# Peptides against a protein of PDB entry 6O8C: the designs that were tried, part 24

Target 1, 262 residues: chain A of PDB entry 6O8C
Amino acid sequence: VGLRYEKISLPKIHPRYDLDGDASMAKAVTGVVCYACRTASTLLLYQELMRKGVRWLVELVKDDYNETVHKKTEVVITLDFCIRNIEKTVKVYEKLMKVNLEAAELGEISDIHTKLLRLSSSQGTIESSLQDISSRLSPGGLLADTWAHQEGTHPRDRNVEKLQVLLNCITEIYYQFKKDKAERRLAYNEEQIHKFDKQKLYYHATKAMSHFSEECVRKYEAFKDKSEEWMRKMLHLRKQLLSLTNQCFDIEEEVSKYQDYT

## One batch from the design tools (peptide; aimed at target 1 R16 N189 K195 F196)

Design b2_p15_5_s1 (made by RFdiffusion4, then SolubleMPNN; from b2_p15_5, 7 letters changed)
Fold by OpenDDE base, seed 4:
Structure b2_p15_5_s1 (fold): chain B 262 residues (1-262), chain A 15 residues (1-15)
Amino acid sequence: as target 1 above (262 residues)
Amino acid sequence: ELEKIKEEADKWILD
């Protein structure tokens, strides 16, 4: 999961004045920084898409949670009603037993009552689980999505634009070096300018690569790591919700078997 | 807008 990018490094810059070598070097540097710009843009896009995905997933899970809570509530109402009816029946049969009337069904009804009480107890566990899930999804909870907004790189950082400016400077020097190469020999003043431009190129390139590495790649990797961890937890939580929903359905089905006794 | 971005970037480069 995540975007794969190639590790890029600047070519070695030789201190020696060489028009052919300098042009070649400048071309290579231009290529590297160009790649950095494109990569930074791609990494940014990925993060923005992931942020959208995170928000979507949060809403989806919240909907699942609400549905589960609703189902749980429905089951609780049904179960409580059934329990009350069975309890009334038990009392009637107990009275009949006291007057020596046949109460062969009392045992069966009592067993049903016991089963219903067990089901009611399980609802307490479901409630506790739902509360735990709610706490995890709540603001400040363990599954809060605040990290998605904070971590990584953002359009407001203008990293791509900053790199593009540096690339433009480098490209200009590269084009000049191509011209210099074509001249084969430079006058003293032009040679000095060439040397200064070479230093500038190095400076711009180094700055670009440093920025790319420290502000783009590093932050992206941090975002990626957090996103992967969060995603695993969210998927697990969703599975838990589904399990709880299924438990509610199972309880409802079981209660329905006893409704004919009420 | 592009000019403003360039200006800001230039400041960043000079810093």
Scores: peptide ipSAE 0.021, ipTM 0.533, DockQ to the pose 0.034
OpenDDE base, seeds 1, 2, 3, 5: peptide ipSAE 0.010, 0.015, 0.021, 0.021; ipTM 0.337, 0.525, 0.532, 0.533; seeds 1, 2 fail the geometry check

Design b2_p15_5_s2 (made by RFdiffusion4, then SolubleMPNN; from b2_p15_5, 7 letters changed)
Fold by OpenDDE base, seed 5:
Structure b2_p15_5_s2 (fold): chain B 262 residues (1-262), chain A 15 residues (1-15)
Amino acid sequence: as target 1 above (262 residues)
Amino acid sequence: ELEKIEEEADKTILD
């Protein structure tokens, strides 16, 4: 899961003055840093899209939660009503026993009452589970999405722009080295300039790659790991909500079997 | 042009 990118490294920079070699090296460096710029941009875009996805999923799960809570509430009302009716029926039969000795019927109704009370207890467990889920989704909870705004790279970091500046400097040196190569031989002063530019190239390249590695790749990987973990937990949470919903339906169905006694 | 350079450079790196 996540974007795959190629591992890139700078070519070996030889200290030896070599117009052909230096031009080739500069070309390779330009390519590597160019790739870094493009990759940084792609990684940034991916993260921004993922942040949108995270927000979307949070809202979806909240909707699922609300639906489950609503269903639970309906079942509680129905169940409580049924329990009260059965309790009234039990009282009536107790009075009848004094006159007609209808012990068998009373026993059956009492058993139903006991079953309904058990269902009510299970509803309490559902409530506790919903409260737990709510706490996890709440701000500061274990499934809060605050990490999505903190982790990774952001447009405000201007990483791509910073890399682009370095790339521009490197590219200019590359073009000069290409010209130097075409000259085949440089005068002493031009040779010294070439050597200095080679040092500048090295400096810019190493700075670019360091920035790319530390500020782009590392942070992206942290974001990716966090997003994967969070996503897995959210999907599991949705399954839990579905399970709770189904339990509510099961309770409702069971209660419906006893409606004839109410 | 930079994209072209990148492609060419990639070939060079792989060589």
Scores: peptide ipSAE 0.034, ipTM 0.649, DockQ to the pose 0.030
OpenDDE base, seeds 1, 2, 3, 4: peptide ipSAE 0.000, 0.034, 0.028, 0.016; ipTM 0.302, 0.652, 0.599, 0.560

Design b2_p15_5_s3 (made by RFdiffusion4, then SolubleMPNN; from b2_p15_5, 6 letters changed)
Fold by OpenDDE base, seed 5:
Structure b2_p15_5_s3 (fold): chain B 262 residues (1-262), chain A 15 residues (1-15)
Amino acid sequence: as target 1 above (262 residues)
Amino acid sequence: ELEEIKEEADKWVLD
C-alpha cells in the first residue's frame, strides 16, 4: 500500500573550479531536483485521492450503520408485538386451566414467552453495541477522519510550487554553466561570478532536498501510516456492523417460528 | 536542453 519512490541524494559538489565538472554536476543536480518536484507532486496527488477515499468510506460505513439500526428497529417492533400477543394468549389459557382444560398448551405457550423475553434482552445488547459504534464514528470519535485533513501534505502548503521555484533557479545556473563550459576559459570577473553561482546552486539544491525530505516525504509517510491504521479499524467496524445485522436476522427468524401462536 | 533535463530526471522512476 502506498507509492514507492527511490531514495535520491545530491551529487557531491566539489569546491574546485572546473568548468566541465561544474556543468556536469549542475546537470545532475537539476535532474535530481526535477525528480523531487515530480515526486512531491505525485505524493500530493496520492494523498488527495486517499482523502477522497476516506470520505467515501466514512459515508459507506454510515450507510451500513443506518441500515443496521433500521433492521434492529424493525425486529424490536416485531418482537414486542409478538410478546404482547403471547402474553394475551397466556392469560386466556390460564383462565381455561381453572377448569382443567388446555394444560399442555399452556406449558408450551409459557415456554415460548420465556424464550421471547430472552430474545428481547439480546436486543438490548445489540443496541448498546450500535451506540458504541455511533460514538466511534461521531465527530471527535476514535474513528473520525479528522486526521486525514491534518496529516500529510496539502495543496495549500505550496510545496510543489516552492520546489519548482528552486528548480528554476538551479536550471538557470545549469544553463549558464553549460555556456561557461563552451567558453573553455573565463575572464577573471566571469570566473568569480561562476564561483558565486556555484555557491548559489549548492544553496538552492540543499534547500530543495531538505524541503523535499522533511516537508514532503516525511509527512507523506506519516499520512500513509495513519491511513493504513485507520483503514484497518474501519474495516473491522464494518465487520462488526455485519455481525450485528446478522444477529438481528437471527432473532427475526426465531420470532417467526412463534407467529402461529400470535 | 529541456529534454536533456527531462532525460536526467527520468533516470529516477516511481513505481
Scores: peptide ipSAE 0.080, ipTM 0.766, DockQ to the pose 0.025
OpenDDE base, seeds 1, 2, 3, 4: peptide ipSAE 0.077, 0.023, 0.020, 0.019; ipTM 0.762, 0.587, 0.612, 0.610

Design b2_p15_5_s4 (made by RFdiffusion4, then SolubleMPNN; from b2_p15_5, 9 letters changed)
Fold by OpenDDE base, seed 5:
Structure b2_p15_5_s4 (fold): chain B 262 residues (1-262), chain A 15 residues (1-15)
Amino acid sequence: as target 1 above (262 residues)
Amino acid sequence: DLEKIKEQADKVILD
């Protein structure tokens, strides 16, 4: 789940010269762009924290994978040893059959051998599944975390700093408009300056909001979507690993039942 | 027990 933020928009800028209206408008614009700066900073922080979380989760899953591989290896060794011992036992019973002894026991041992071979065949499936998981976690794999370094906004982009520069320009004009309002009436030259500053305010505000929307919000949303998708896949993968681990334990338990025959 | 089985087999063959 990503951060929620309020939708912000610039107030309407009227072309008409109005000292009271222009001061009010400038105040509103300052507030909006200020909010954009704070929001951009918060979104950046969130993404950085998420990147740390992603790295942590990758290492955790890799550890889980290694544990599963280790368990699988132990089971394979045990199973192979058990199969070899049962095969030796079968040979001994076959010798006994030459003198018409222990026919029923031979049948039982042969059945056990068949069951063990079935268990051995399942190891191939487990191995294939582990290889698939390994490939997905490998560099360039489907679950690689390279996206976390590419998607979204980064401190190196200096988006907050760029917005702050524009906010400073806007704030300066707002304070001037507040003074202009207090004068009630401006001389012709001062009026012309006010009109030019209003145009500058519009330019800075538009630039700030465009930058915020295109470089901060849009990229954040892309990062958020990608992170949610990736997280879902990683959680599913962890469940798969758990399933494989349980299968190994089940095989080990089954093999233990036949150890008395070895 | 494999050793017990082998022992039994040997007894049958030798006797």
Scores: peptide ipSAE 0.011, ipTM 0.402, DockQ to the pose 0.002
OpenDDE base, seeds 1, 2, 3, 4: peptide ipSAE 0.011, 0.011, 0.011, 0.011; ipTM 0.402, 0.404, 0.400, 0.406

Design b2_p15_6 (made by RFdiffusion4; failed a check: the pose's geometry)
Pose (drawn by RFdiffusion4):
Structure b2_p15_6 (pose): chain A 256 residues (1-92, 99-262), chain P 15 residues (1-15)
Amino acid sequence: VGLRYEKISLPKIHPRYDLDGDASMAKAVTGVVCYACRTASTLLLYQELMRKGVRWLVELVKDDYNETVHKKTEVVITLDFCIRNIEKTVKVVNLEAAELGEISDIHTKLLRLSSSQGTIESSLQDISSRLSPGGLLADTWAHQEGTHPRDRNVEKLQVLLNCITEIYYQFKKDKAERRLAYNEEQIHKFDKQKLYYHATKAMSHFSEECVRKYEAFKDKSEEWMRKMLHLRKQLLSLTNQCFDIEEEVSKYQDYT
Amino acid sequence: SYLEELEELNEKFFE
């Protein structure tokens, strides 16, 4: 979804010299830039938080991986150990009662369990190579896409907002005077241009730098999330497959 | 001179 904010544009700046109109215009412009500035700050937060989260979530899946491999090895030393019981040089030269019967069916399941465990390790390694630092789930898009604190985009907007704010405050004063001396009138008219210039620059910066890069980060994250849930589903299927093996071995462990 | 320049700039922009 991303941040739901309203898109607010600069009002039309009428060219006449009008102290009342210019004051009301400057106030409206300052407001729009504040909203743009404040919104630009939240966009940065959502990115910075997203990034802290993705980094953390990756490490958590590594814990779910290590937890699974810790049991896969924990169970193998039971399969290979209980196979060493019913399938060693102890269990099974002509013979008819030497145990080749209904226990041989369990030895068959345990052989298929030990072999099927083989491709578990093959798939388990494949997900480790995706969780690895250079793998195809590395959060490299996270440091490339979107804006950063080092970009100083908020304080760049803030610098422009200050220019605009100072002018608005002066335009209030001018409105209060109802008439401006000669030179002051001219300076006021120039500041009106400056105000428009600063505002359009701050607005276009917010659009082409903050929002554009933010949306690019937003789409990269939706893409990366699909990959993530796809890997988490696979790792889970490998975890359950182990508890199954543990379950089907913990039955045959108790013999007579 | 400075004021004449401001007047030339403002006449270009204002009605």

Design b2_p15_6_s1 (made by RFdiffusion4, then SolubleMPNN; from b2_p15_6, 9 letters changed; failed a check: the pose's geometry)
Amino acid sequence: SLLEQLEKFNASIYP

Design b2_p15_6_s2 (made by RFdiffusion4, then SolubleMPNN; from b2_p15_6, 6 letters changed; failed a check: the pose's geometry)
Amino acid sequence: SFLEELEKLNKSFYP

Design b2_p15_6_s3 (made by RFdiffusion4, then SolubleMPNN; from b2_p15_6, 8 letters changed; failed a check: the pose's geometry)
Amino acid sequence: SFLEELERFNNSVYP

Design b2_p15_6_s4 (made by RFdiffusion4, then SolubleMPNN; from b2_p15_6, 8 letters changed; failed a check: the pose's geometry)
Amino acid sequence: SWLEELEKQNNSVYP

Design b2_p15_7 (made by RFdiffusion4)
Pose (drawn by RFdiffusion4):
Structure b2_p15_7 (pose): chain A 256 residues (1-92, 99-262), chain P 15 residues (1-15)
Amino acid sequence: VGLRYEKISLPKIHPRYDLDGDASMAKAVTGVVCYACRTASTLLLYQELMRKGVRWLVELVKDDYNETVHKKTEVVITLDFCIRNIEKTVKVVNLEAAELGEISDIHTKLLRLSSSQGTIESSLQDISSRLSPGGLLADTWAHQEGTHPRDRNVEKLQVLLNCITEIYYQFKKDKAERRLAYNEEQIHKFDKQKLYYHATKAMSHFSEECVRKYEAFKDKSEEWMRKMLHLRKQLLSLTNQCFDIEEEVSKYQDYT
Amino acid sequence: EVINHEEVEEFIEEL
């Protein structure tokens, strides 16, 4: 979804010299830049937080991986150990009662369990190579896409907002005077240009730098999320497959 | 009453 904010544009700046109009105009412009500035700051937060989260979530899946491999090895030393019981040089030269019967069916399941465990390790390694630092789930898009604190985009907007704010404050004073001396009238008319210049610069910067990069980060995250849930579903299927093996071995562990 | 930008700039330069 991303941040739901309203898109607010600069009002039309009428060219006439009008002390009342210019004051009202400057106030409206300052407001729009504040909203743009404040919104630009939240966008940065959502990115910075997203990145702290993706980093953390990746490490958590690594814990879910290590937890699973810790049981896969924990169970193999039971399969290979309980196979050493019913399938060693102890269990099974002509013979008719030497145990080749109904227990041989369990030895068959245990052989298929030990072999099926083989491809578990093959798939388990494949997900480790995706969780690895260079793998195809590495959060490399996270440090490339979007804006950063080092970009200083908020403070850049803030510098422009200060210029605009100082002018508005002066325009209030001018409105209060109802009439401006000669030189002051001219300076006011120039500051009106400066105000428009600063505002359009701040607005276009918010659009083409903050929002554009933010949306690019937003789409890269939706893409990366699909890959992540797809891997988590696979790792989970491998975890359950182990508990199954543990379950089907903990039955045959108790013999007579 | 429309603000002439060239004249406003010339005037600011003269200052």

Design b2_p15_7_s1 (made by RFdiffusion4, then SolubleMPNN; from b2_p15_7, 7 letters changed)
Fold by OpenDDE base, seed 5:
Structure b2_p15_7_s1 (fold): chain B 262 residues (1-262), chain A 15 residues (1-15)
Amino acid sequence: as target 1 above (262 residues)
Amino acid sequence: DIIDEEEVKKFMEEL
């Protein structure tokens, strides 16, 4: 997943004075830098959407966590109640056994008690796993979303606006070169101005392409790579939470089989 | 630009 963009390069800017060539070159440069501006805007939008998606996914996973904790707590209460009732029953049957009554039933109840104690130990493992998940989701944890605010490009960087300013300067020179071409021949002073403007065009174009490549594209690719890695980890975490929830349901179902003895 | 929560959900489903 990610925006596909074309690798663009500036046309060759020849040092030779040529009114037709310079107008054609300036048109091509304008087109390339215009594409860079649009691409930078699209890359920024993608990152802003992804940041919103990251926040949404964090809240979703927190909700999944809270639901799992709630279910775990419910099962612990039910299990503890069942254990206490079985322990009372065991004590009653032990007293009856002293008078040679109900020996077979005492054995069955004792086995149930042993199974319930094993289930209680399993709940401790689930609790430890939930604590690990909570630690990973906490501020400063391994799955914190802090990277989404640090990596990539942001509206505050004003990269699109900076590129647009350079595009405006380039476009102005292009329109002048179109006029110069229409004159077919310039006076000496106007020829010197044209040569200076060609140098300015080169400067602005180079600055725009460097800014686009280093401050827009490179940072976007770094953000994309980090986002993909983080997303894989978050999806794995959700699967872990689902597994823990299912374990709680399995324990609850097993406890329900013994409620008739309590 | 208020990106709707539904657009974010669709975007995340495409990821």
Scores: peptide ipSAE 0.030, ipTM 0.612, DockQ to the pose 0.009
OpenDDE base, seeds 1, 2, 3, 4: peptide ipSAE 0.017, 0.016, 0.017, 0.017; ipTM 0.617, 0.556, 0.624, 0.534

Design b2_p15_7_s2 (made by RFdiffusion4, then SolubleMPNN; from b2_p15_7, 5 letters changed)
Fold by OpenDDE base, seed 4:
Structure b2_p15_7_s2 (fold): chain B 262 residues (1-262), chain A 15 residues (1-15)
Amino acid sequence: as target 1 above (262 residues)
Amino acid sequence: SIINPEEVEKFMEEL
């Protein structure tokens, strides 16, 4: 089974031999590939900065989570203490009522007890929400930052360096074409070299642009899209944590109103 | 396209 080397016949673009046109074309190609190199560098830098930002935001949200958990725990302890005290009081009053004491005070204390139990139930909901948040932030969770290390372009890919090598080759040909233009007429052998170099220039340029598009731009866009999606989810999560913290403060404030009865 | 034509022109002018 002969490996049919499909001779990728480079389309013989027989571009007209034109020293002025070829120099101008080579200048333009050099500019485009130079731009690609600089853009690739900028895109890489952006991604590296974003990776730092992602890590920072993860730690910030973890701190917010831990603070919320701490506050929740504090409120639970306080609430449980209040509930236990009220329950003792209720039991005392229930015994006293059997001996003809005023029913009104028992009613008020029982109402407080019911309110505290409702607050305790809300703590269960907060805990469930915190567990959900923790699961999302955990390794393998929906908000894991593993994508930031995997997606996009990395310095190790050496994309900029690869493009720079191609740019150097193109630039060399451009400078030669600038000289060729200045000579106005080339000898036959020099003309053949010029034509060959023109083909090399196109080859290098095509390779550079393909590499830029496929390995730099495409990967960057994928990184950007994932980053935007992830960032939106993280900001929403942070708002959820803030809401849970505020709920804990609200519960603490409400419990404080009943501490005078305990 | 991430390629801004105006930036490409500036690079070509610098060359």
Scores: peptide ipSAE 0.019, ipTM 0.676, DockQ to the pose 0.022
OpenDDE base, seeds 1, 2, 3, 5: peptide ipSAE 0.000, 0.013, 0.000, 0.000; ipTM 0.310, 0.500, 0.300, 0.305; seeds 2, 5 fail the geometry check

Design b2_p15_7_s3 (made by RFdiffusion4, then SolubleMPNN; from b2_p15_7, 6 letters changed)
Fold by OpenDDE base, seed 1:
Structure b2_p15_7_s3 (fold): chain B 262 residues (1-262), chain A 15 residues (1-15)
Amino acid sequence: as target 1 above (262 residues)
Amino acid sequence: EIIDEEEVEKFMKEL
């Protein structure tokens, strides 16, 4: 679940010279751009935490994979040993049948041998599934984490700092407009400065909002969508590993029933 | 970077 943020927009900037209105507008603009700075910082922090989480989850799933491979290898060794012992027993009984009619016992042992060979064939399917998982986790695989370094925003982009510079310029104009309001009426020169500063305020505010929307929000949303997709695939892969582990345990249990005949 | 597993786990639970 991604961070929730409120969609912000600039207040309407009226072209009319009005000391009370301009001070109120400048205060509102300062508030909006201040929110954008804080939100950009929070969105950056979220992405950095997600990048850490992605790296952690990759290592966790690699550990799960290695454990499953280890268990599979153990079962293969045990199964191959059991098959070799049953094959020796079958050969002994086949020799004895040439001398004595022990046909029923040979039939039972041959059935066990056939079952063990079927279990051995299922190990080939498990191996193929593990190879697919390994391929997906490998560099350049379908579950590669390269997107986490490419998508979204990064501290090196200096987005928060760029927004903070614009906020400082806006805040300075707001404090001047608060003073201008207190004077109730400006001299001609101060009125012209006020009008010019109002245009600067508009320019800085629009630049801040464009930067926030295009370089912070949009890139964050793209990162979020990629992270959610990747996380679903990783969770599915972990379930596949668990299923393969359980199949190994089921085979081991079945083999244990025949160990008394070996 | 030292990954704080507890922070990551907490964050993953909030997702």
Scores: peptide ipSAE 0.022, ipTM 0.549, DockQ to the pose 0.009
OpenDDE base, seeds 2, 3, 4, 5: peptide ipSAE 0.018, 0.017, 0.020, 0.028; ipTM 0.540, 0.567, 0.591, 0.544; seed 5 fails the geometry check

Design b2_p15_7_s4 (made by RFdiffusion4, then SolubleMPNN; from b2_p15_7, 7 letters changed)
Fold by OpenDDE base, seed 4:
Structure b2_p15_7_s4 (fold): chain B 262 residues (1-262), chain A 15 residues (1-15)
Amino acid sequence: as target 1 above (262 residues)
Amino acid sequence: DIIDPEEVEEFMKKL
């Protein structure tokens, strides 16, 4: 879910000299470009906040990964210990069977040994999954956050400031057109200045709208789309880590049932 | 600076 903004467009500019119409048009243009400035600022702020959120989420997932790796390591140590103890017991019983011991106890211990080996094999799958996750989170991996620093708009681009400069020029012309309207009639020279200023206003407005669309909106939308995709993948990865952690706990619980035989 | 009204008019026609 990204910021919603209204699609803005410049009002129609009539070529005819009309002091009332030109003042009204200039007011409308000022409003539109003012909205563009505010929107650009808001879009920039959103992206900066999202970049912070991305960094936070990366740290969180790395912590989850490290905890999962730690838990997996503990379980491996416990399993290896249990397996070694059971293997020693099996060897003792095999020697005793040569001297007429009951086969039933050896069968049970052998079954436990087989179960522990299966659990140990599952640790290999967990390890492979953790390696895949680590690869995806690594620099240059599919879930690297480098895009968040590259995509979108940045404060260094000074897009808001550039738009503000254009807005200032437009606003100045609007205030002049408001005065011209109040005069009801201009002398020839002032009329020519008014016509020229109308041209300047259009130029500045067009430049502002082009800059807003191409350098602010387009880049923001690209950032938004990438962020949404990346976040979905990261959340899925976090669920995978949780699943792996739970598998480690399940294995630990199962091994605990066999510790009485070791 | 004298503003050429013809240039202004031509520009306004392109609007």
Scores: peptide ipSAE 0.021, ipTM 0.615, DockQ to the pose 0.087
OpenDDE base, seeds 1, 2, 3, 5: peptide ipSAE 0.008, 0.020, 0.024, 0.023; ipTM 0.340, 0.570, 0.531, 0.527; seeds 3, 5 fail the geometry check

Design b2_p15_8 (made by RFdiffusion4)
Pose (drawn by RFdiffusion4):
Structure b2_p15_8 (pose): chain A 256 residues (1-92, 99-262), chain P 15 residues (1-15)
Amino acid sequence: VGLRYEKISLPKIHPRYDLDGDASMAKAVTGVVCYACRTASTLLLYQELMRKGVRWLVELVKDDYNETVHKKTEVVITLDFCIRNIEKTVKVVNLEAAELGEISDIHTKLLRLSSSQGTIESSLQDISSRLSPGGLLADTWAHQEGTHPRDRNVEKLQVLLNCITEIYYQFKKDKAERRLAYNEEQIHKFDKQKLYYHATKAMSHFSEECVRKYEAFKDKSEEWMRKMLHLRKQLLSLTNQCFDIEEEVSKYQDYT
Amino acid sequence: EYLEELEEENESIVE
């Protein structure tokens, strides 16, 4: 979804010299830039937080991986150990009652369990190579896409907002005077141009730098999320597959 | 000179 904010544009700046109109105009412009500036700050937060989260979620899946491999090895030393019981040089030269019967069916399941465990390790390694630092789930898009604190985009907007704010405050004063001396009139008319210039620069910067890069980061994250849930589903299927093996071995562990 | 420059810069503003 991303941040739901309203898109607010600069009002039309009428060219006439009008102290009342210019004051009202400057106030409206300052407001729009504040909203743009404040919104630009939240977009940065959502990115910075997203990145802190993706970093953390990746490490958590690594814990779910290490937890699973810790039980896969924990169970193998039971399969290979209980196979050493019913399938060693102890169990099974002509013989008819030497145990080749109904226990041989369990030895068959245990062989298929030990072999099926083989491809578990093959799939388990494949996900480790995606969780690895250079793998195809590495959060490299996270440091490339979108804006950063080092970009100083908020304080760049803030510098322009200050220019605009100072002018608005002066335009209030001018409105209060109802009439401006000669020189002051001219300076006021120039500041009106400066105000428009600063505002359009701040607005276009917000659009083409903050929002554009934010949305690019937003789409990269939706893409990366699909890969992530797809891997988490697979790792989970490998975890359950182990508990199954543990369950089907903990039955045959108790013999007579 | 300064006032002539300001008047040339503000010609676009309708009085």

Design b2_p15_8_s1 (made by RFdiffusion4, then SolubleMPNN; from b2_p15_8, 10 letters changed)
Fold by OpenDDE base, seed 5:
Structure b2_p15_8_s1 (fold): chain B 262 residues (1-262), chain A 15 residues (1-15)
Amino acid sequence: as target 1 above (262 residues)
Amino acid sequence: SWMKELEEKNKDVID
């Protein structure tokens, strides 16, 4: 799970003035920072796609929840209706028992009534579970998707653009070093400029790599870890909802056995 | 779109 990227490091920058070496070094640095830019862009894209996926999954789970609630409500209505009808029947048979009629039937109906009351109690447990799930999915709940908007890198951070600016500066120096190399020998003033540019190159490269590591890679890894954890919890929640739905169906099936008495 | 543009630009620099 997640994007794989190569661990990159800057080449060693030697303090020695060497036109050939400096050009080669600058080329290598350009390549490394270029890779960092592309990688940062890819990591950002991945996170944005994951955020879309998170939103989609939240909607899906909410739909599952609503369906479960609907089914639960249907079962409660059916069960309550059945209980009321059985209670009426019990009263009728009790009156008949005064003349010693229908004793066996009364016993059966009373047993059914007891079973229905037990089923009603089970519905209370299901309701409590649904309320818990609702609480977890609510804003500020344990399964809220707020983390997806907080963790990781975002387009608004402008990390790719910042790295691109540094890459442009580095590339400019590289091209100058390529020209310097072609000259084979520089005048004193140009040599001093070359040395200063080398320092600038080092500064830009270091800044780029630090930014890449700390603001792009580190935050991406944190986002990835949180997303995996959250996803696992959400999948578990979906299983819980399915279980509750099945319990509702089981109760409905049990109630249907007694419909002939209602 | 802008990300793709930047990526392509970076490739051109190295090539």
Scores: peptide ipSAE 0.027, ipTM 0.613, DockQ to the pose 0.022
OpenDDE base, seeds 1, 2, 3, 4: peptide ipSAE 0.000, 0.017, 0.018, 0.022; ipTM 0.309, 0.493, 0.501, 0.603; seed 2 fails the geometry check

